Peptides against a protein of PDB entry 9GMZ. Designs and how they scored, part 8

Target 1, 343 residues: chain A of PDB entry 9GMZ
Amino acid sequence: TGFPLELLTRPATERLAYFENYTVAHPRLKEVYEILMRTIAEPAGASFIFVYGASGVGKTTLRLRVEQKLTELALPKLESDRARVPVVGIEAIAPESRYFNWKEYYTRALITLEEPLIDHKFDYGVRGISRDNFGKINVESKVVAPALRRALENALIHRHPDVFFVDEAQHFGKVASGYKLQDQLDCLKSLANMTGILHCLLGTYELLTFRNLSGQLSRRSVDIHFRRYCADSPEDVQAFKSVLLTFQQHLPLAETPNLVDHWEYFYERTLGCIGTLKDWLKRVLSDALDREATTITLKDLQKRALSVAQCQKMFKEIQEGERQLSETEADVQNLRSALGLGA

## One batch from the design tools (peptide; made by RFdiffusion4, then SolubleMPNN)

Design b1_p25_3_s1
Fold by OpenDDE base, seed 5:
Structure b1_p25_3_s1 (fold): chain B 343 residues (1-343), chain A 25 residues (1-25)
Amino acid sequence: as target 1 above (343 residues)
Amino acid sequence: MISEEELERLLAEADAETPQPVPLP
């Protein structure tokens, strides 16, 4: 089924919001969703889940879908346990400085965990953390990072989420030395161990550096690769075309554009990343709606496309990540062969 | 946001033909 035809009579803002909120279910998203949901339900002593893949593959969409599902599954229990938060999701911010801002991280985590709608107010025992008249957490500038950490540890223990999500987690890695990266991982590991809360880090292939540095985390981590669609796979090309077909049906325009006939151009400028594709189409739709256009044109697509230079840079980053994973898979096969388990 | 049932429906609809698509001009 396509978009609701009534949207054609609605304001451009409502039409754009429909497309923005629309999520295409595609095979790689479903696969990673199922693995992630299973791992959260049965962590088997894991303290960390790493979800890595290309920029714009759809990791934030995955997170939001899992957060929704965990919330829905928890609703019957939330009626009896008003202190519980089923899931917490934050985005790690790129530090303006060369150093990750732990104070900002703990503050954002506390604000997100302590949703104003929660009737059960917890006292953090930290001077300078308060709730406003709307129940929103306020953290005074004088509160130091160790005090915020203790407040977050206590909040996580009392709210007992099934998982703590950190999106854009590669921003932990922007420290100039591998040692500082290890210290950051040890801080996260300590937080997970002290609270007993499963942490899920979502990010780019830069998360592989975290995996490799944390030989001790590897024993208590699950790895999930969120793959892009590859043009050398007929099945991946078909899945990418099916995604384009679904987007055609859900663009709230008077005339349905044939995106599928231009699949190679869409692939060239997205590298098989569905999030990049959706964001491109959102920009193009916004421009079309602003002009009260009945459809989109190739010129509209070209105006909002990533440049060839941007795509070439992104493709090199993807190829390096995919290469590192392929080498790791070969190492596993070699280890299995050496152990007599067979390939 | 889509439910699991909606996700399954959307996967089934992904291969559905688009009615009368127009070429991009």
Scores: peptide ipSAE 0.017, ipTM 0.438, DockQ to the pose 0.082
Fold by OpenDDE base, seed 3:
Structure b1_p25_3_s1 (fold): chain B 343 residues (1-343), chain A 25 residues (1-25)
Amino acid sequence: as target 1 above (343 residues)
Amino acid sequence: MISEEELERLLAEADAETPQPVPLP
């Protein structure tokens, strides 16, 4: 089943919004979703979940789908517990400076926790945090990071989300020294431990640096690798073609474009990353709708494609991450062999 | 969430019902 045909008579904005809101189910997304949902339901003493994978693999889509599902599952309980937030998700910001801005992080986390117009006003116990007439949190410039942290700890305890999501979490790793990276990890650990809230950090393979720095985190963390599709795997190629076919059917255009026959070109410019593919097709669809075009062309695709140089850079970053994981697997096997545990 | 059976069905239906997609001009 393709897009609703009535969309062809609707404004370009509605047609684009349909495609934007459409999520293709694909094997890697389903697998990671199921693992993540199970881990959130039964964390088994874990304080952290790390979801790592290539940029544009679909981590934000995964997060949003999990947030939606956790919200749906919590609705019956929210009627009785008006203070509860089922899930909170933020995006970590790339620091303009060499140092992660914890003040900004805590402020954004507080704002996000209170964006649901929850009638239950909570006093954070911090002078200079107020609510406006719309219920939005206002943080005065005089409020320091330690005070914002206490406010966030209190808010997380009071709202008791099933999970706290941090997208683009590799930005925590952008510190000038390894010692500062450990301090940041210890800060996050302390926040999770003090609140009792499970934290899920989603990010690039740069998150592996966090995993490796803390042998103590390994006991309290669950790792989820969100893999891209690989062209050397027939199963992965078939899954990628199936995603192209599904997107082809869900582009709200009068004529269905043949994306599948160009799968190699789509693979070359996305590296098997479905988020990158969706974003590319969204840009191309927007251009086609602006021209009132009946379909998309190869020229339209070429105009909005990532450059070969961008793809080469991204591929190098992916290969380094995949290599680090493969080495870690080999190290585990070597450790098992050294312990006299058969392979 | 599309079930695995529903995904397989959608893939099989997509293979069967694929209107010959217009070649990208």
Scores: peptide ipSAE 0.020, ipTM 0.521, DockQ to the pose 0.061
Fold by OpenDDE base, seed 4:
Structure b1_p25_3_s1 (fold): chain B 343 residues (1-343), chain A 25 residues (1-25)
Amino acid sequence: as target 1 above (343 residues)
Amino acid sequence: MISEEELERLLAEADAETPQPVPLP
């Protein structure tokens, strides 16, 4: 099934919005989605889920789809418990300083957790947290990080989300000293333990460094590797081609472009990362719509492609992450063999 | 090897299971 043909008569903004909102299902996304949904439903004493993978693999898409599904599944319960929020999702911001801004993190978490449409006013027990006339949370500058943490703990307990998502969670790891990174992990661990709320941290392979520093989190964490498609796997190549075919059919253009014939070029410039592919096609579609073009060409693709230098940098980061995981898997296998448990 | 048809089915199932964001009215 392709895009609704009626979009061809719609404004460029609606055509672009259709493609932006369109999510291609693909095997890796489905696999990770199923594992994540199952883990959220049955955490089995886990306090953390780590979802790691390449930049542009589709982690944000995964998060948004899980958030949507959890919201849908919670609707019947929300009728009886109007205080409940089914899911909360935030993006961690890269600190401008060498220090993670916990005040900003707690503020953003509170703002996201307290949907304006929630009729039940919650008293945070903290002065300087209020709702504006539109129901949005306002946090006064005088409110300190420990007070915001208590407010968030109370809000999480009261709203009882099934999961707390933190996207771009590798930004917790960008602290200049290993000690401060441990303190950050201990803060997150304490928040999860005090609230009883499952935390899901999504990030790049830099999140592995963060995870490995927390020997105590490892016992209560579930790991999910969101893999890219690999060109050395025939199955992965086929999946990548099928994603291209699907995107080809869902570009709201009068003439369907042939993306599949250029699969190697798409692979070269995305490294098998579907989010990177979508973002590329989105830019190209926007340019085509601005020109009132009937289709996109290879020349249009080339204008918006990542440079070879950008791809080489991204590929090195991916290879290092994949290497670290392979070493960990080998270590587990070696440990099992040494214990006589078999491979 | 996932067949192209099986992959299309998996994709179609996953497209059906991944609710498209309802455009906010």
Scores: peptide ipSAE 0.021, ipTM 0.439, DockQ to the pose 0.050
Fold by OpenDDE base, seed 1:
Structure b1_p25_3_s1 (fold): chain B 343 residues (1-343), chain A 25 residues (1-25)
Amino acid sequence: as target 1 above (343 residues)
Amino acid sequence: MISEEELERLLAEADAETPQPVPLP
């Protein structure tokens, strides 16, 4: 089914908002969603889930869909337990400085845990944390990172979410000179252990550096690889063409553009990443709506496409991540062979 | 090979299973 035809009579803002809010289901998203939901339901003593994949593969879309589903499943229980939050999701911010800002991270996590829909006032046990008249958390400048951490630990224990999501988690890897990436990971591990809350870190292939840092964390982590579509797989090419067909049907334009005939150009400029594809089409749709255009042309696509140089850089980053995973699979096979476990 | 029709069905089922965010009024 395509977009509601009534949208053609609506303002450009409503037409754009429809497409922005539209999510195409696709095989890789469904697969990773099912694995993630199962792992959250049955963590089997895991403290961490790592979800890694290319920039623009759709990790934020995955997070938001899981957050929605966990919230829906919790609604009947939330009527009886008003203190419980089913899920917490935050995005890690790229530090302006050369190091990760833990004070900002803890503040954002506390704000998200204490959104105004939670009538139950929680005492953080920390001076300088208050609620304003709108229920927003105010953190005084004098409150230091260790005090904010203790407040977050207490809040996580009290609210007891099924999972704590951190999107763009590769930003934990930004350490100042003299700090180790291990110290950041030990800090996260300590938070997960002290609270008993399952943490899900979503990010780029830079998260593989975190996975490999500690053999102790590896024993308490689940890994989920969110793969892009590959042009060397006929099944992946067919899935990518079907995503283009679905987007074509959901662009709120008077004339349906033929995107599928240009699938190779879309693949060249997205590298098989559906989030990159959606963001490209959003920019092109916005331009078309601003011009009151009836359809999208190849020239409109070209105007908003990533440059060849940008695609080459992104492809190199993807190849490095995929190589590291392939080496890990080979290392497992070599370990099995060395243990006398047949191939 | 998943047929184009099976893929469209799988996509439609997955779109139906993912509640579209009802615009909050």
Scores: peptide ipSAE 0.019, ipTM 0.416, DockQ to the pose 0.048

Design b1_p25_7_s3
Fold by OpenDDE base, seed 4:
Parts: sequence; structure tokens; C-alpha cells
Structure b1_p25_7_s3 (fold): chain B 343 residues (1-343), chain A 25 residues (1-25)
Amino acid sequence: as target 1 above (343 residues)
Amino acid sequence: SYLEKLAEELRAEFDKELEEGFPVV
């Protein structure tokens, strides 16, 4: 089914918002979604989930859809458990300094977890944490990171979310020394262990370096690879074309653009990353709506495409990540063979 | 209320697409 035809009579803002909110249930997203939902429901003693994949593959979309589903599933229970928050999700910020800002991380996590509208407000015994007139958490600059950590630990215990999401988690790895990165991993591990809350870290392939530094995290983690579509796979090419077909049906324009016929150009400029594709189409749709255009042309697409240089850079980063995973898979096969387990 | 806010933020569109699938070329 395409977009609601009534949108053609609606303001450009509503038409754009429809497309922004639309999510194609493409095979890789569905697969990763199902694995992630299952892992959250049955963590089997895991304390961490790592979701890694290319920039623009759709990790944030995955997170948001899982957050929505966990919220939906929790709603009936939240009527009786007025203290509960079903899920908490934050985005890690790239530090301006060589050091990850734990104070900011704990503050953002606490602000996100301490919903203004939640009935059961806790006093975590931390001076300088307050709520404004709208119930929003305010953290005074004088509050130190250890106090914020204790507040967050208590909040996580009392709010008992099914999972704690950290998007852009590769930013934990932006530390000047491997030692400090290990300390950060141990800090996250301690937070998960102390609260009993499952943590899901979503990030680029740089998250693999972070995962591999802690042999103790690897034993208590589930890995989920959110792969892009690969042009060397006929099935992946078909899926990518099917995504283009779906998007062309959901662009709220008077005339349906033929995106599928340009699939190679879309692939060249997205590297098989559906988030990158959606963001591109969103920019082009916005331009088309501003011009009151009836459709999108190839020239409109070309104006908003990533440059070849950007694509080449992104592709090198993807290839390095995919290589590291392939080496790990080969190591597993070699280990199995060495153990006398058939290949 | 918090529950009303959560209910308003919920969008069933993705679940519908997961069930119905997406068009295949």
C-alpha cells in the first residue's frame, strides 16, 4: 500500500513528516529487529548486546522501533507499575576532549530515564538534582560523576527498563589510551551488573574494537551485525530494489517517481545503507515540496546525493569493518577445525 | 499522564509492515 492519497491536499510539513516517520520493514532491518527483540526477551545471562554496522545502515531506526515495541508491550503492566519505564535510549556524544564525559553521560541517561510525567518520583538522595516546574530533571554543575552514577544506578533499579540503549556507542572508544577505554568498559559492565539492566550498545564497526578489548564483556555479550545490502549478492540487490520500490510508493507526491530504474545510482551513493537512502530521499522530497513539484527527477536526486569522495570514504570504513568480521569468522572456523569439529 | 504520552508516541505502522511485508521487485 502506498501513502495515504489525502496527504496530497495536506501542507508540505505534514507530507514531509509522513515520509520521515515511515519505516520500510526491509529484510535486514526485520532480521536484526527480530534478533534484538528475542535477545531482550531472553538475554540468557547476557549483560550486553552489541549492534554494529555501517554508518547510515539504520541502527537508530532499529533502536527507535524496538523502543516503541517494548513500550507497547509494557503498556498494560505500566498501569499497575507506575514506577516502571519500559525502555531507555540515549545517544552517546562524541567528546570534544580526548576523554569521554561520564558526567554528561550519566546526566543524559538520568534525564531520559526520569520522565517528567511519571507519577512515582524518587529522591535519590543527591543534592543538586531537582525537577523544574514541568517535572524535567535539572542537574546542577556541582554534582560530581560518582553521585550521578549512584543516582542512575538507583533510577535504573527502580524504573527497571527491559533494556538500556546507547546509540552511537563507538564514541566510548574515542579515548586517548587503551587503558582508559578498558576502564570505561569496566565502568559500563559494573553499571549493568549493579543494576541488573541489560545494555544495548549500537554503533559503527569501531564498536568491534571496543568489544574486543574486554574478554569479560565478550562472555556476557550478544553480537548483532546489522549488515548493509551487498551488490555482489543477487538477493541483496533484489532487496535493495524492493526498498526503492517501497520508498517510491511512500513518497507523498502526485506522480510516483521511478526510483527502481536508477537502483545502481542509488546503490553507488548509499553503499546499500537504507538509512543513507532514506535521508537522501527526505532531502529530495523536501526540495520537491518546497517547489510544489509533482514528482522527483534524476536531476533532483543528483543535487542531494553524497559526493563520490564521501562515498569512497564511507566504503573504506565499511570494508575495514567487514574485513574484521570476516577474519573473526575464519578464526572461529579454524578453532572448530582444530577442535576436531567439522568445518 | 505518562501513559498517555507513551500511547501517543506509539506508531503501529511499522508493526503492520512487519506483518504485511514489503513489495518485492
Scores: peptide ipSAE 0.255, ipTM 0.855, DockQ to the pose 0.320
Fold by OpenDDE base, seed 1:
Structure b1_p25_7_s3 (fold): chain B 343 residues (1-343), chain A 25 residues (1-25)
Amino acid sequence: as target 1 above (343 residues)
Amino acid sequence: SYLEKLAEELRAEFDKELEEGFPVV
């Protein structure tokens, strides 16, 4: 099934919004979604879930779809438990300084958790945290990070979300030394332990550095690798072509563009990352709608493609992450063999 | 209300695609 044909008579803004909101249930997204949903339902004493993969693989899309599903499943219970928030999701900000801004993190987490429309307002026990006339949380600049942490701990306990999502979580790793990275992890671990709330960190392969720093975190974490599609796998190539076919059918244009015939060019400029592909097609669709074009051409695609130099840089970062994972898997096999356990 | 806001944010489209699948080449 393609896009609703009625969209062709609708404004360009509505046509673009349709495509922006459309999500292909591609095999890797479905697999990771099912694993993540199961892990949230049955964490088995885990305090952390790590979801790592290439930039533009679709981690934010995964988060948003899981947040939506957890909300849907919680709705019948939220009628009776009006203090509860089903899920909380934030994006970690890249620090302007060499140090992660915990004050800003706690403030954003608290603002996101304390929805203006939610019932059962409570006092945080912290001077300088209030609600405005619209019920929005206001945090005065004088409030210190330890006080914001206590407010967030109390809010997480009271609201009791099934999971706390942190997107772009590799930004916790942007610290001046490995010791400070350990302090960051110990701080997150303490927050999860004090609240009893499961934390899910989504990010790039830079999250793998967190696995190596704490043998105690590894015992209380579940790892989920969100893989890209690889051109050396016939199954992955077929899945990638099927994604192109699906997007081709869901571009709200008068003439359906032939994207599938250009699959190698799409692969070259996305590295098998579906988020990168969707963002590219969104930019090209926007340009086509602005020109009142009937279709998308190869020239239109080329105008908005990532440069070869950008793709080469991104590919090196992916290869380094995939190598680190492969080495870890080999090290486990070597350890098993050395222990006299069959491979 | 908060529940009305949550209900408005729900979209059944992805769940339908998870069940039906997607076009295969």
Scores: peptide ipSAE 0.224, ipTM 0.826, DockQ to the pose 0.319
Fold by OpenDDE base, seed 3:
Structure b1_p25_7_s3 (fold): chain B 343 residues (1-343), chain A 25 residues (1-25)
Amino acid sequence: as target 1 above (343 residues)
Amino acid sequence: SYLEKLAEELRAEFDKELEEGFPVV
């Protein structure tokens, strides 16, 4: 089954939106989804989940699918518990000043958690936090970070989400000169402990730095590696080709493009990252729809491809992350062997 | 083909979840 054929008579905006909202349940996404859902259901005393992998591997897609499923599962309870929010997800913002802005983080988290449509409203006990006529949270500029933290803690306790997602969490690593990354981790740990809410940090391989800095976090964290597809694995190549086949069937064009025959070129320009692939195809689809084209060509693909220089940079970042993981796994094995626990 | 079968299996799981709709509370 491909896209609904009725889309061919619909506006370009609707055709593009269909593809944007379409998700391929590719093997790595499914695997990580199942692990993450099980870990959220049974944290076993964990306070943190770390989901790390290459930029453009699909971490945001994973988050959105988990958010959808947690919301679906919570529906019967949400009918009676009008105070509960099943899940909250935010993106950590790269600070302009090179220092992570906790005030902005707490503000965004609070605004996201406090759904305007939720029936049960409460006061935070903080001057300068209010709701507008639409129930949206407004935070005055005078409100300081410690007060916003207390408001967020109270909101998390009251709304009791099953998990708090933070996407692009590597941005917590942007600390001022003289500040320790450890202090940022201790701050997050304290928030999770004070609220009893499980935190899931999604990000690049820079999140591995967080794991290594706190032996206390390691005892209370679950690690999930969201791997890219590797060209040296026949199974990964087969999965990547299957993703291309799925996407070509779900491009709302009159003539199905042949993406699979160009799999090596797609791999070269995505490094096996499905998010990067989807974003590329989205750009190409948008261009095709603007031209009222019946299909997409290799020339259309080439026009929107990442440059070789961009791919080389991304590949170096991936290789460094994969290396660090391999070294960490070896260190764990060495430690276990030294303890007499075996490999 | 095996590739087609795998592509169909990958779609069938997410399409069912999409049909149930995002619940608006």
Scores: peptide ipSAE 0.032, ipTM 0.586, DockQ to the pose 0.069; fails the geometry check
Fold by OpenDDE base, seed 5:
Structure b1_p25_7_s3 (fold): chain B 343 residues (1-343), chain A 25 residues (1-25)
Amino acid sequence: as target 1 above (343 residues)
Amino acid sequence: SYLEKLAEELRAEFDKELEEGFPVV
């Protein structure tokens, strides 16, 4: 099974869009998807889910697929509950300033939650928050962060999403000198508690600092590690090769490229991160379509590969995150042993 | 409508891949 052959006669934009929208259901994505879906359905008193893993492992893909599934499952109920939004997802922006912009966060969250086409409109009683003639939320520059927070709290209560997703959530860790990351976590905790809405924070291994800072958050959180594929595991190498096989079948080109034979080079330049792999292949596909090429060559791959220096930097960040997790696992085993529980 | 927009954004491809499994080399 591969791409629809009719795509070969379609515009380059449609061919690229097909590949952009295509998602390989690889073993680690499937595992994390199933854990996340179960945790959203049965939070067991959790207020937070932390999904952490390497940059480019596929966390945004995971979020989008969960948002889609939650929307699909909610559709029959949304016919009778016209106020409800099934899921809300935002990406936390890296501030241009050194500090996380809560005003921007609340504004983006409110705009995303307040879909223009939704039938039930709310008045938040906040001067400078309005809807235009198309129902789009407009937030004036004069509106202060506490007023936006109250508006978002009310919106979350009334729209009652199953989960609130925040992608790139490590950006909450960007605090001013002298400010504590704890204050950011307390702010998020307060929002979750006031609304009763489950929050899912997706991000890099920098999210481990969030988990470790508050024993109170640890009691109210579920942790999900989205692992990369490791070259020292034969099973992970086989899974990674199978991802390459799947992608080569879904590249809308006249001649199927042989990606599998180059698996070591793909691994070297992606570190076993499937999101990084997909983004690389998207760039190479775009270049091939622009040239009306029939296939992709190793030379085309090399033109769009991450540099060795970029890979070395990413690998150091991964190794530090994996080390911190390994130490935590060892601490659990040591605690169990000390308690007289079998390891 | 909002429901029509949501329905248009839904794609069944990922669910099918989860059910059919992952091609192994």
Scores: peptide ipSAE 0.188, ipTM 0.750, DockQ to the pose 0.341

